# Designs tried in a protein design run: peptides against a protein of PDB entry 4M9S. Part 117

Target 1, 135 residues: chain A of PDB entry 4M9S
Amino acid sequence: SRGLVGVECITPYSYKSLAMALQRCVEVLSDEDRSALAFAVVMPPGVDIPVKLWSCVIPVDICSNEEEQLDDEVADRLKRLSKRGALLSGKRMPVLTFKIDHIIHMFLKHVVDAQTIANGISILEQRLLEIGNNN

## One batch from the design tools (peptide; made by RFdiffusion4, then SolubleMPNN)

Design b1_p28_2_s2 (from b1_p28_2, 16 letters changed)
Fold by OpenDDE base, seed 1:
Structure b1_p28_2_s2 (fold): chain B 135 residues (1-135), chain A 28 residues (1-28)
Amino acid sequence: as target 1 above (135 residues)
Amino acid sequence: TEEIREALARTRALLAKVTSEAIAKILS
């Protein structure tokens, strides 16, 4: 059996459970970063997901016709999440990807409202179909 | 690049499968 690996979080508090620690980590995030983290729940845990696919579900503050800029904005948010309590893990080569681990994903499944999860899944499916049809 | 395209293709296929299964569970 594999033991649980502790999740680091920058906090002055000592917590009785991982859930409480993660909750505090989420609370100190900006609204936009917290939203990005919430939608990470729709991604399969333990999988390196390219930023292009993250951008399908991560809401952005800047609406632009430049797809590259949208991806960059998403990447910036995911990078911040990666540095904040290791909520995500990033990989730059060969493709810039981000991954959510199983523990964090399980936490999100319990704290993100069901409607948001359902909507996120639907949006992701729609975007993937669109991308598939457009090569 | 070809490497990027292949990586994206694999990921898209996986996500499509996962999302379809998740939706099926929600509708069940």
Scores: peptide ipSAE 0.077, ipTM 0.629, DockQ to the pose 0.026
Fold by OpenDDE base, seed 3:
Structure b1_p28_2_s2 (fold): chain B 135 residues (1-135), chain A 28 residues (1-28)
Amino acid sequence: as target 1 above (135 residues)
Amino acid sequence: TEEIREALARTRALLAKVTSEAIAKILS
C-alpha cells in the first residue's frame, strides 16, 4: 500500500501505462483536489516542501483570510492526495511537509495546461519574495 | 517551453533558500 514512491519508467511503454493508471486516479478526485494536484507541478520533485509554501499556489475558495486557517485547509487537501495513489508523500516531523515524486511530476508536466503552469510559477515567485522579505 | 524551464529553475533556487529560512524560523 506504499504506492508509487521510487517508481521509475524504463521504457516509453512503461510511462504510458503508468500515466493511464494515474489518469484514472485523477478522474475520481474532486474538482478542488484535482486543482491542487495540478499546481503541484510548479514544485521541485523530490523535495520536502513546508505546507506554508504549498499554500502559496494551492487555490482555496471558501476560507478565512487567516494564514493559519489557510494552511490547515491546504494541508487537508494535500493529505487526501497523499492517500490516493501516493500522488504525494507527507512528513510530520520536524515540520509538516509534502513532497511530489519525480514520476508524478513528469506526469503532471504532460497533462497540466501550460497557462496553469505559467500562472502557478508567477504566483509562487511573488509569494516567495514576500515571504523572503518577511524573514 | 524554454521560457517555462528557465522560470522553474529560478523558482527552484528561490524556493530552496526560502524553505531553509522558513524551517529555521519555525524551529526557533
Scores: peptide ipSAE 0.136, ipTM 0.687, DockQ to the pose 0.034
Fold by OpenDDE base, seed 2:
Structure b1_p28_2_s2 (fold): chain B 135 residues (1-135), chain A 28 residues (1-28)
Amino acid sequence: as target 1 above (135 residues)
Amino acid sequence: TEEIREALARTRALLAKVTSEAIAKILS
């Protein structure tokens, strides 16, 4: 699946124009960026999340399994999303973080495939536990 | 679904903990 529904979506928004605008933004994304956006639904809205934690769920196909390359690739995807409207907000200092706002998160909850959400949550939970055990 | 909502709640709790720890490590 593409992770996000590219057809008619049902949202609780009072203004249809907002939902339509977001839908247009999603439709023009690459498959990779759209997948990254889909997995943002598993993150708590309104929280600055470090790239390392994003990398726990964002699917990236890289040549090397080195953590540095993984984080950089994830960051690039998230940066693109942040530049495609109000999809994400990036912050460089003191640590590179990205945040999904409540409005976008609410939108994603209605348009992201349920299986994608379930998989993302499962993967994130597992990897977060692993990180926690190493601390 | 209810299952997803519950899972999201657990994830939020884990993220809160791990995020603080991760930031601390990065800044140290």
Scores: peptide ipSAE 0.129, ipTM 0.696, DockQ to the pose 0.034
Fold by OpenDDE base, seed 4:
Structure b1_p28_2_s2 (fold): chain B 135 residues (1-135), chain A 28 residues (1-28)
Amino acid sequence: as target 1 above (135 residues)
Amino acid sequence: TEEIREALARTRALLAKVTSEAIAKILS
């Protein structure tokens, strides 16, 4: 998906209509996918992020704690989000990555509660430090 | 591969910067 980067406002209600469409898209997600989407707000918009780094913030409580298994579960969730209203854009080569669009990111910043955002940022910082220390 | 490793390193550095800036804003 190309995302919403090139979307132009053609009516005074374009932004509102887009927000409403996104809200409806979020409402039909499963709880686990909606949770994953919420934490996508901590990622910088417009950047292709490897799944390994997404796994730092996407909550997973079902699969093994092995990194490879966690990445697979996270990838599945992100793939579903990429197919639902182009919430994310995925690339397979050379590394499996996902990108959040600027418009989607702005939407999330307004609908995700501040505490969740703060917690997500804290978790991301901690996990990035761990990755750095562990190679 | 080396290409994958380099890509991960660049992304990690970027995210670290963004995260640090966000934390700084929260603490200020």
Scores: peptide ipSAE 0.076, ipTM 0.627, DockQ to the pose 0.026

Design b1_p28_2_s3 (from b1_p28_2, 16 letters changed)
Fold by OpenDDE base, seed 3:
Structure b1_p28_2_s3 (fold): chain B 135 residues (1-135), chain A 28 residues (1-28)
Amino acid sequence: as target 1 above (135 residues)
Amino acid sequence: RKEIEEALAKTRERLSKVTSEAIKKIQE
């Protein structure tokens, strides 16, 4: 299955409290939001990424296949993550974007399954190429 | 709208390069 590894997180963080706080934040997430967070690891940290690009990698199970609806669903998930321990930072203007910081990204690199990371990268590349070819 | 599209294009280009490089490393 895809998502976060269920084992206890061992991080190189000097501040144990920060690692514990992040772990707690992850534990209280729904499976759906936790999955979204896992795939955030494929994004470069410190970059404001438009929701449209997030939607390339964030899995959505039940909603419509229309891109607009997918973007809305993804935006809702990312918004929830931004409210949970500042896992993401959102900007509303001029375009709705979300950014993962280096600290969170580093944390995710240690706790997200390696195969999930690899798959996410592949999916993102494929989707980006597809978007580029269709324009 | 044009400004948004340009920003998206730049981001896409950047991500494409990053992902391509990452995929290459994984496949090696």
Scores: peptide ipSAE 0.144, ipTM 0.701, DockQ to the pose 0.023
Fold by OpenDDE base, seed 1:
Structure b1_p28_2_s3 (fold): chain B 135 residues (1-135), chain A 28 residues (1-28)
Amino acid sequence: as target 1 above (135 residues)
Amino acid sequence: RKEIEEALAKTRERLSKVTSEAIKKIQE
């Protein structure tokens, strides 16, 4: 499966201290990394998610259609996010996974465009069903 | 590969439930 392409997120300015700090972190991200972060909102917080499942919703528009390359690109984006203000947490063993924390998830839930969230959830469901049926 | 598949299976089950409920709420 391929990530979403051409989807933008909107992060409005907040007057609350924590939200303001997170907003600044988001603003300095590249467009690609910001998009990846936005779609992290569809994942349940506090759960270690394998890269393969992240690839279902993380936008990737430049890599080839090869699944391995897709996963690598997604992993790279998630790794960068994990290095920036602890936006994500990564685990390498036994399987490469990434997790979104509750606080970050709460922030994203309010600043990511509602349509983007809805679409992301829908796509994730569809991709998961497809994966299940192909097994 | 076995470890990945096991992790995937667990996650799929969790995400399926969460996603289904979330979609339902959005449709309201």
Scores: peptide ipSAE 0.141, ipTM 0.702, DockQ to the pose 0.024
Fold by OpenDDE base, seed 5:
Structure b1_p28_2_s3 (fold): chain B 135 residues (1-135), chain A 28 residues (1-28)
Amino acid sequence: as target 1 above (135 residues)
Amino acid sequence: RKEIEEALAKTRERLSKVTSEAIKKIQE
């Protein structure tokens, strides 16, 4: 996936300082964390999403075959993002969830590669259907 | 998994909006 590689800050933000701050936060991320942040754009903003659902779109290259280990790896990435410029907000109770705020989502919508967004949506839709059918 | 099911429903409800916005960006 293309992710956020070579991201240019082209946003409709009227506050230049905010856009610049967000750009700096993205630039200091590892490649893996930056990729995770890119795919966060496919989630609805302002919603507390359980880690299990995040795992539907967050790419994990190396993980255990156990489902719990996959969720743990995804959770670790999301936790790092939540600690850097509050890109995400985490909640432990009643279930470990993460939320992307509207302001961050709006930023990502304009800077994430269009093909990455399209692919992420397709993957999410497919996996949501699978989860729904197995419930 | 009640909390997961509720989150899933909310995600599906708003997915169409996210899709529409993504399509608009692709067309730019």
Scores: peptide ipSAE 0.125, ipTM 0.685, DockQ to the pose 0.026
Fold by OpenDDE base, seed 4:
Structure b1_p28_2_s3 (fold): chain B 135 residues (1-135), chain A 28 residues (1-28)
Amino acid sequence: as target 1 above (135 residues)
Amino acid sequence: RKEIEEALAKTRERLSKVTSEAIKKIQE
């Protein structure tokens, strides 16, 4: 996936100062964390999403086939993102969840590659169905 | 663990609806 646009871009986002700040935050992320953030755009904003469901869209290159290990790696990335400004907000109880803010989501819709967004949505849908079938 | 499973189920259902709708819109 192409993920986030690597170069500073001008967006029609109404909060220009915030957009600039967010862009700077994105630029200092590692490639892995930036990729994770890109795919966060497929999540509905303002919803506490369990890590297991985040793992459906967050790409992890090297991990065990064990679901728990995958979730742990994803959780680590999301935790790092939550420490960067207001990119994500984490909640531990009752389940470890992460939430993307509406403002951040709007920003991502403008800076994430359109094909990445489309693919991410498709992947999420497919994997959610698979999870449902396995239960 | 019942509460965890319920939370996951609700979230899964919600996300499924959201993604399905989004896919339909993209295909239009």
Scores: peptide ipSAE 0.144, ipTM 0.701, DockQ to the pose 0.023

Design b1_p28_2_s4 (from b1_p28_2, 16 letters changed)
Fold by OpenDDE base, seed 2:
Structure b1_p28_2_s4 (fold): chain B 135 residues (1-135), chain A 28 residues (1-28)
Amino acid sequence: as target 1 above (135 residues)
Amino acid sequence: RKEIEEELEKTREMLAKETSKAIEEIKK
């Protein structure tokens, strides 16, 4: 099975203008979308990543963890995040992908819990190895 | 934090390979 159980994102307040602006964007997200954003930190910035690979680390709830529905649910969450300014950028052609920008990535590295990041990286590596061995 | 940076770099290489494969598979 791919994906993660939903995790809360901690966003400490910062007096830096950029951080404050981004924090406001994060605060208006749903819990599920905020969790998805947190795990986006494990992706390399500036790279268009297919939804299939995003699904390896984006948290899903119990109702959305079916294999056939996983990618669709992940895509929906990423789409919502892409509607929140610079949080994510979606691209439909040639393949549906999403990209995290360098600035957002840098922000997340500082505000997302270190253990969450570590866990996300570990899970991503494991999932990628599994996918690579099966293809 | 330094450890995180190193791990992120490692995953980048892995993702590059799998991203290419995934894109090719979807195009088929």
Scores: peptide ipSAE 0.271, ipTM 0.805, DockQ to the pose 0.034
Fold by OpenDDE base, seed 1:
Structure b1_p28_2_s4 (fold): chain B 135 residues (1-135), chain A 28 residues (1-28)
Amino acid sequence: as target 1 above (135 residues)
Amino acid sequence: RKEIEEELEKTREMLAKETSKAIEEIKK
């Protein structure tokens, strides 16, 4: 399986600002969607990323951990996030992709646990290498 | 399909580069 166990975001901001607004937005997400958002931090901002590659790092629930269901589940989560303001930007054509904006990425870099970020990057690298070897 | 494959390859290259850079920064 390509999925990983989800983690929670930390939102330490309490003052009126963009960060505060984003914190509230994150707090109303489901645990699964919040975890997906957290791991979006490992993606380069401003780049349209295919769902297949998102699936390398987006946490998958045990209820949807079958390989044939992973991409669909990831797509659904990313679609939900894209409907939550500026969290993600989805594109259907020519390929279904999602993009994290620079401002959101910057926010996540400060509120996602450092160890989570490090682990996510390592996992992404490993998965990308595996994909490359299977080409 | 060919277009999709090309886009995927391009994306993989981008992600590989970014991942490598990020890892290096974390190790510092």
Scores: peptide ipSAE 0.185, ipTM 0.710, DockQ to the pose 0.023
Fold by OpenDDE base, seed 3:
Formats: sequence, structure tokens, C-alpha cells
Structure b1_p28_2_s4 (fold): chain B 135 residues (1-135), chain A 28 residues (1-28)
Amino acid sequence: as target 1 above (135 residues)
Amino acid sequence: RKEIEEELEKTREMLAKETSKAIEEIKK
């Protein structure tokens, strides 16, 4: 079995200063990218998550329900987020994954509304169960 | 907030299992 481990993070910046910088980055995002960032809060920090699993929680309304197309759209959003003040960290090899760092995760836990977080958790659990039952 | 953290913890094991499966499927 594979375990998910969280790593403690220490920053040289004060929380206030870092929060202000992050807020500036969030404000310049598109509505779609900002929404994607909000739902990133349901992922455990410091863990490399495959795009397929990110697609379980990232909302997409424009593209078809084909899994491959959804993954491509989600990957594009996550790539854009990784370029905006390193909100996410991407890795292409051996598998395309993204991870959220502990500091960003803590920030999101305070700025994302509780209902959105609760919905994201519910959606993630539901989608994971569906994937598990089909395997 | 504490309740949210507890709910997130419940998903960790399931997420880890599906992560492993997803990686194997991609390599196939």
C-alpha cells in the first residue's frame, strides 16, 4: 500500500507578507483559474497528484465529458497556476503530476469559503469511489 | 475547520490507492 505523507514547511516570510503577495496573484487570475485554485484545497499538501485525480475536483463546463479531453483542460489550468507565483508545482516525468505546497494550502484553507471546501471534499470522495468500483 | 481537516484525512488512504492505480494505468 502507498501512503500519503505531509511535510512541515518553514518560510522566511511573515504570514502577512506572504498572504498579501498570494492575494495579488489570485486577483489577476481568470475566474476559471481562480475556481481551480480554490478546489486545490481538497488535496493534501506536499503530495504529487496525477492529473486524472485533479480532474475529479476541478470544475470544467466547456469541454466534453470525455476523460482524456477533461484531463487536457485540467492540465492546462494547473500549468497556468504553476506559472503564477508557483501556486502549484508541476512534474512531467515519469507521470504528469501537480502538488500544492503547505503554505499555499494553509492560505487557501482560510480564504476559500467552508461550503466550497465541503463540496470539494464530497465530490472528491464520490469520484474516487466511482474510480475504485470500476477497477 | 477541525471537522474539515478530519474529513480531508479520511480521503488520504483512498487517494493514495487510486494514485497508485492511476500511475500504473498510464504506464500500461
Scores: peptide ipSAE 0.261, ipTM 0.801, DockQ to the pose 0.036
Fold by OpenDDE base, seed 5:
Structure b1_p28_2_s4 (fold): chain B 135 residues (1-135), chain A 28 residues (1-28)
Amino acid sequence: as target 1 above (135 residues)
Amino acid sequence: RKEIEEELEKTREMLAKETSKAIEEIKK
């Protein structure tokens, strides 16, 4: 499944400059970071989410099976995204968290492939249920 | 640790609710 729909997407924004700026930010990302950004659309906007929960939807296939290493890799990806303008906002205290803003979320909702969104939701639900049952 | 765990639990609840809503929207 394709993470992001191509540049030919219909923008809901009246300000073409903002849409163009966001598109440029997406285009310069690596494939892995772009994929991570795509799956960020399943997160509720405006909520500070711990890295552990981000790891439920961020696809990481190149790391050790250790949970700590997985979280570190996810954190690194999210940190890179946070350095790309307003894509994500990070907080270090009390726990490392990341938040997607409403404007970015709205943009992603229109440009991310529908199948990717569906898959991300399914994965998130499954992982959250597993976490809840293991507590 | 207790404060962190409480915030984590709240986040989990929020994510669960949002996930459920999203699933319902996709099924329609």
Scores: peptide ipSAE 0.186, ipTM 0.710, DockQ to the pose 0.023

Design b1_p28_3_s3 (from b1_p28_3, 13 letters changed)
Fold by OpenDDE base, seed 5:
Structure b1_p28_3_s3 (fold): chain B 135 residues (1-135), chain A 28 residues (1-28)
Amino acid sequence: as target 1 above (135 residues)
Amino acid sequence: SIKPRFVPYEELEKHAEEVAELEAKLAA
């Protein structure tokens, strides 16, 4: 399904209708997927972002320490979010990336609390620094 | 594991104009 964005293209929503639809979409997510969605707020909207960078902020609890498995788990979550309500937009070629639209990003910016956003940004910066030091 | 927190949904109503503007941009 095309989800909320797809429906919006067919029939425009009022603010309240769109907000309520997004709220309902969030409520039916699993805890893991909802957490992933929340931390998507730290990403710039409208940008195709590789899964590796998403993995810097999306919390995962996996038994394996392999990076490939980590990225795969993150990718699975992002794929589910892309499928449900088109909360994200995925692109497989040339590399697997995901993008958050401006409207979804704005929604998250105001429903995710400031402390969570700050924490997410801090974590992203730390992880990026670590990646940079390893290169 | 880190857990995000959400503000009350009612806070969204404060940004109705911004949402409407973004929606219009996406539709254009």
Scores: peptide ipSAE 0.151, ipTM 0.655, DockQ to the pose 0.261
Fold by OpenDDE base, seed 1:
Structure b1_p28_3_s3 (fold): chain B 135 residues (1-135), chain A 28 residues (1-28)
Amino acid sequence: as target 1 above (135 residues)
Amino acid sequence: SIKPRFVPYEELEKHAEEVAELEAKLAA
């Protein structure tokens, strides 16, 4: 198992705990990246999830609803998160995937409000069903 | 469009202990 040895965020603050360090990392994110991180809570921790599935829950307002553009935008956000505080980890081969670690997932379960979590789960379920019905 | 919400920062103290415990387990 891989643990976090530190939070790779640029901050002038001293931290009393890892959770507080993570909170500061969240605060310095852009609105788009913070939204992506919040809805990462609906994903199972420790699992390499394809970008296509991430795109089911990551909110993207600017890009076209074209699948390729949507996936690219989602991937960019997840890549930024992977480079900041080890919030996510990415793998490119054989398929581009991202994984949320247990410690980050546990953090998100506490700091993301219950309604947001419930909404995210509902949306994921709905969109997965739609994908399944279209295939 | 959906908008996420975060709980207030004050709620982190209880969570901090749990995270620390998990971190210790993962680092071992």
Scores: peptide ipSAE 0.160, ipTM 0.656, DockQ to the pose 0.275
Fold by OpenDDE base, seed 3:
Structure b1_p28_3_s3 (fold): chain B 135 residues (1-135), chain A 28 residues (1-28)
Amino acid sequence: as target 1 above (135 residues)
Amino acid sequence: SIKPRFVPYEELEKHAEEVAELEAKLAA
């Protein structure tokens, strides 16, 4: 799905209306999916990012999910976000990737807790280094 | 829960560049 790519608000009313719609979408998410969406803010917008990289920042309860299924669980969450209000754009071929749109990313920059964002950045950096060292 | 707080775009852009660099390193 294309999501909200290319959407522009012409009036303050349109902008507020869109923000309200996005807020409603966020409010109806499960705690897990809402958390996943929050951490999407650490990703650069408009980039097709492989699930493996998403799994570096999307929180998963290891008591309920096996590590070997981490990517699958993350993919399921991202798929739900993609279907619900087009919060993300998924692409299956050639590699399963997800992309956050500029408008959604801008929204998240305004509503996600600063400490949460900082934590997400730190986690992403650590996980990427670990992956690199294991190769 | 998500709490309303604005994060400056410049900080996110700087982070995005760092992520891209790390990703490139992993691909090498």
Scores: peptide ipSAE 0.130, ipTM 0.524, DockQ to the pose 0.098
Fold by OpenDDE base, seed 2:
Structure b1_p28_3_s3 (fold): chain B 135 residues (1-135), chain A 28 residues (1-28)
Amino acid sequence: as target 1 above (135 residues)
Amino acid sequence: SIKPRFVPYEELEKHAEEVAELEAKLAA
């Protein structure tokens, strides 16, 4: 299936159609990928974010994933999202980064529940502080 | 099912700078 690359919201009709398409794309995701996408809402749109920072908010089951594999697992999820309807954009060099586009981000802001968003932001802030202190 | 909610713009902006700063450190 082809992604939503190049889709622009130039009219209210196009916007609604895009939202519907995105909703359908979300519905076919696995639970883990859908969760990852939901928490992508806490990232600033249009910014190439390193995987390490994504790992601060993307939930990974620690019972099935070792901490040392966290970044790899997160990267895999984000990569799948990038291939599914262009929900994200990946860049490998100079470091592996992913970016959420403004349109996708706008969609997520409207469909992700407030509590999830709040939790995600809180977790991100906390973990960013930890990373900052360790660097 | 996830209920539609709005992310406050101010909250996104609040931590955006922190993210950008750490991004720069990690990417440099």
Scores: peptide ipSAE 0.126, ipTM 0.493, DockQ to the pose 0.096

Design b1_p28_3_s4 (from b1_p28_3, 13 letters changed)
Fold by OpenDDE base, seed 5:
Structure b1_p28_3_s4 (fold): chain B 135 residues (1-135), chain A 28 residues (1-28)
Amino acid sequence: as target 1 above (135 residues)
Amino acid sequence: PIKPEFVPPEKLEEHAEKVKKLEEELKK
């Protein structure tokens, strides 16, 4: 189990206006979408990441074990996040991808729990090894 | 307020590079 984790604004941020806006966006998210946003911190900022890689780290507990259904559920969550201001940016072509901006990533890096970050890195790296070995 | 703890920057940077490499492979 990957578990569900939240995003909390714990410390002051240099960009106060942005921090407040982001905090408001986080507060209105569902628990599932907030958890997805938290794990976005383990993705490199400014990179268009395929949904398949997002599905390796975003916790999805309520869906079939079929890969297609998993990717669809993850894509839906990421789409919702992309519609919430500047949280994520999505691209449909050539492959469905999502990107986290540097400023948002910097914010998350300071407000997401360290254990969540460590767990996300561990899980993603394990899944990447599995994908690499199966190609 | 509780002060946040941080993952070592070196670990995050190393991880980021791994993800970038795999991302490029998946797009081929």
Scores: peptide ipSAE 0.324, ipTM 0.787, DockQ to the pose 0.058
Fold by OpenDDE base, seed 2:
Structure b1_p28_3_s4 (fold): chain B 135 residues (1-135), chain A 28 residues (1-28)
Amino acid sequence: as target 1 above (135 residues)
Amino acid sequence: PIKPEFVPPEKLEEHAEKVKKLEEELKK
């Protein structure tokens, strides 16, 4: 599943012109990057989130289950998204983090299906507990 | 037309706090 209800659609978003522009930006993304963007909706907006936390929810098909490889692949996807306008913003110091802005997050709430959001939150919470217990 | 899908405010706050807490821990 793509996670997004539709890339090109009529949206009830109050900022319709911005939504249309964002939809066009989403259309040019690869399936992998678009999926990553969809799951960004589960992150709190305006917060610099470490890649390790992003890796908890961003779906990545890698040959190895090594955490390091997972983080690297996730980081690459997020970097690509950060180069696509205002979709994400990256910060390298002190730790590599990515942030979703409020306006993008609000847009995603309108275009990402409820099941994707629910699944993403559930998965993130589960994996956060695992990380917390291992620390 | 797409129906807006929102996580309940209370759930969003709880979720955000959990993420923020671990975010700070991982930055150490």
Scores: peptide ipSAE 0.043, ipTM 0.473, DockQ to the pose 0.039
Fold by OpenDDE base, seed 4:
Structure b1_p28_3_s4 (fold): chain B 135 residues (1-135), chain A 28 residues (1-28)
Amino acid sequence: as target 1 above (135 residues)
Amino acid sequence: PIKPEFVPPEKLEEHAEKVKKLEEELKK
């Protein structure tokens, strides 16, 4: 377990402090990275999710229809988020994956726009079904 | 798109289970 997975908020003050720090981290992100972080709320926390699944929900505008380019762009965004400390944890082996921490996920549940969450869930479920049917 | 907004945990939990299930299918 990496990041804040093993960390517990023992007091309301600790939670507020963490929330404030996270809010500051969100504020300094670019619009595209902030959007990516917002949609991370639709992923199950504590699970190593392959980039392919992230690409189902992270909004990316690419000129090419090549799936590889989509995955690369998504991976770049997620990598940037992972460099922001505990926002995401990246794992390269055996497959490139990213994981959202439980605490971060809990934070996002309370700060991400409801419409964004609803849209993200809908889009992800649709695309996952397509992948599942084609697999 | 990030602003203070509460989302019921049960909705996200239900979705999480769906994602896990579909992820398992993808691994096959």
Scores: peptide ipSAE 0.299, ipTM 0.755, DockQ to the pose 0.099
Fold by OpenDDE base, seed 3:
Structure b1_p28_3_s4 (fold): chain B 135 residues (1-135), chain A 28 residues (1-28)
Amino acid sequence: as target 1 above (135 residues)
Amino acid sequence: PIKPEFVPPEKLEEHAEKVKKLEEELKK
């Protein structure tokens, strides 16, 4: 794993220092990438999630509603996030997946706006239902 | 927008199970 899976904060200072480092990483992101990171909070931490499922929740304004184009744009954003302080961990084989670390998820749960979380949950639930019905 | 606010995990946990279930179904 590339993320902070093995990180253990044993002191308040260590936790605060890590939070500050994460905040710095978030601040330098573009608005689009920051938005993508925010919505990552609705994914279960420590689970390898296929790009298709990420595409259900990450907001993207594309010219076409084709799933393949959506997945490509989402994948690019997730790749950028994986390079910024290992906010995500990517896995290319056998299927392109990304997972959010427990520490990152905990951070997001406390700093992402409640309305954003609620919207993300609603959108994800709707899209999961659609995929489940068509699967 | 990202601003400090504590959110209980109940709803997130419920959706986490839905995501995991769908992931398994997508492998069929």
Scores: peptide ipSAE 0.337, ipTM 0.779, DockQ to the pose 0.090

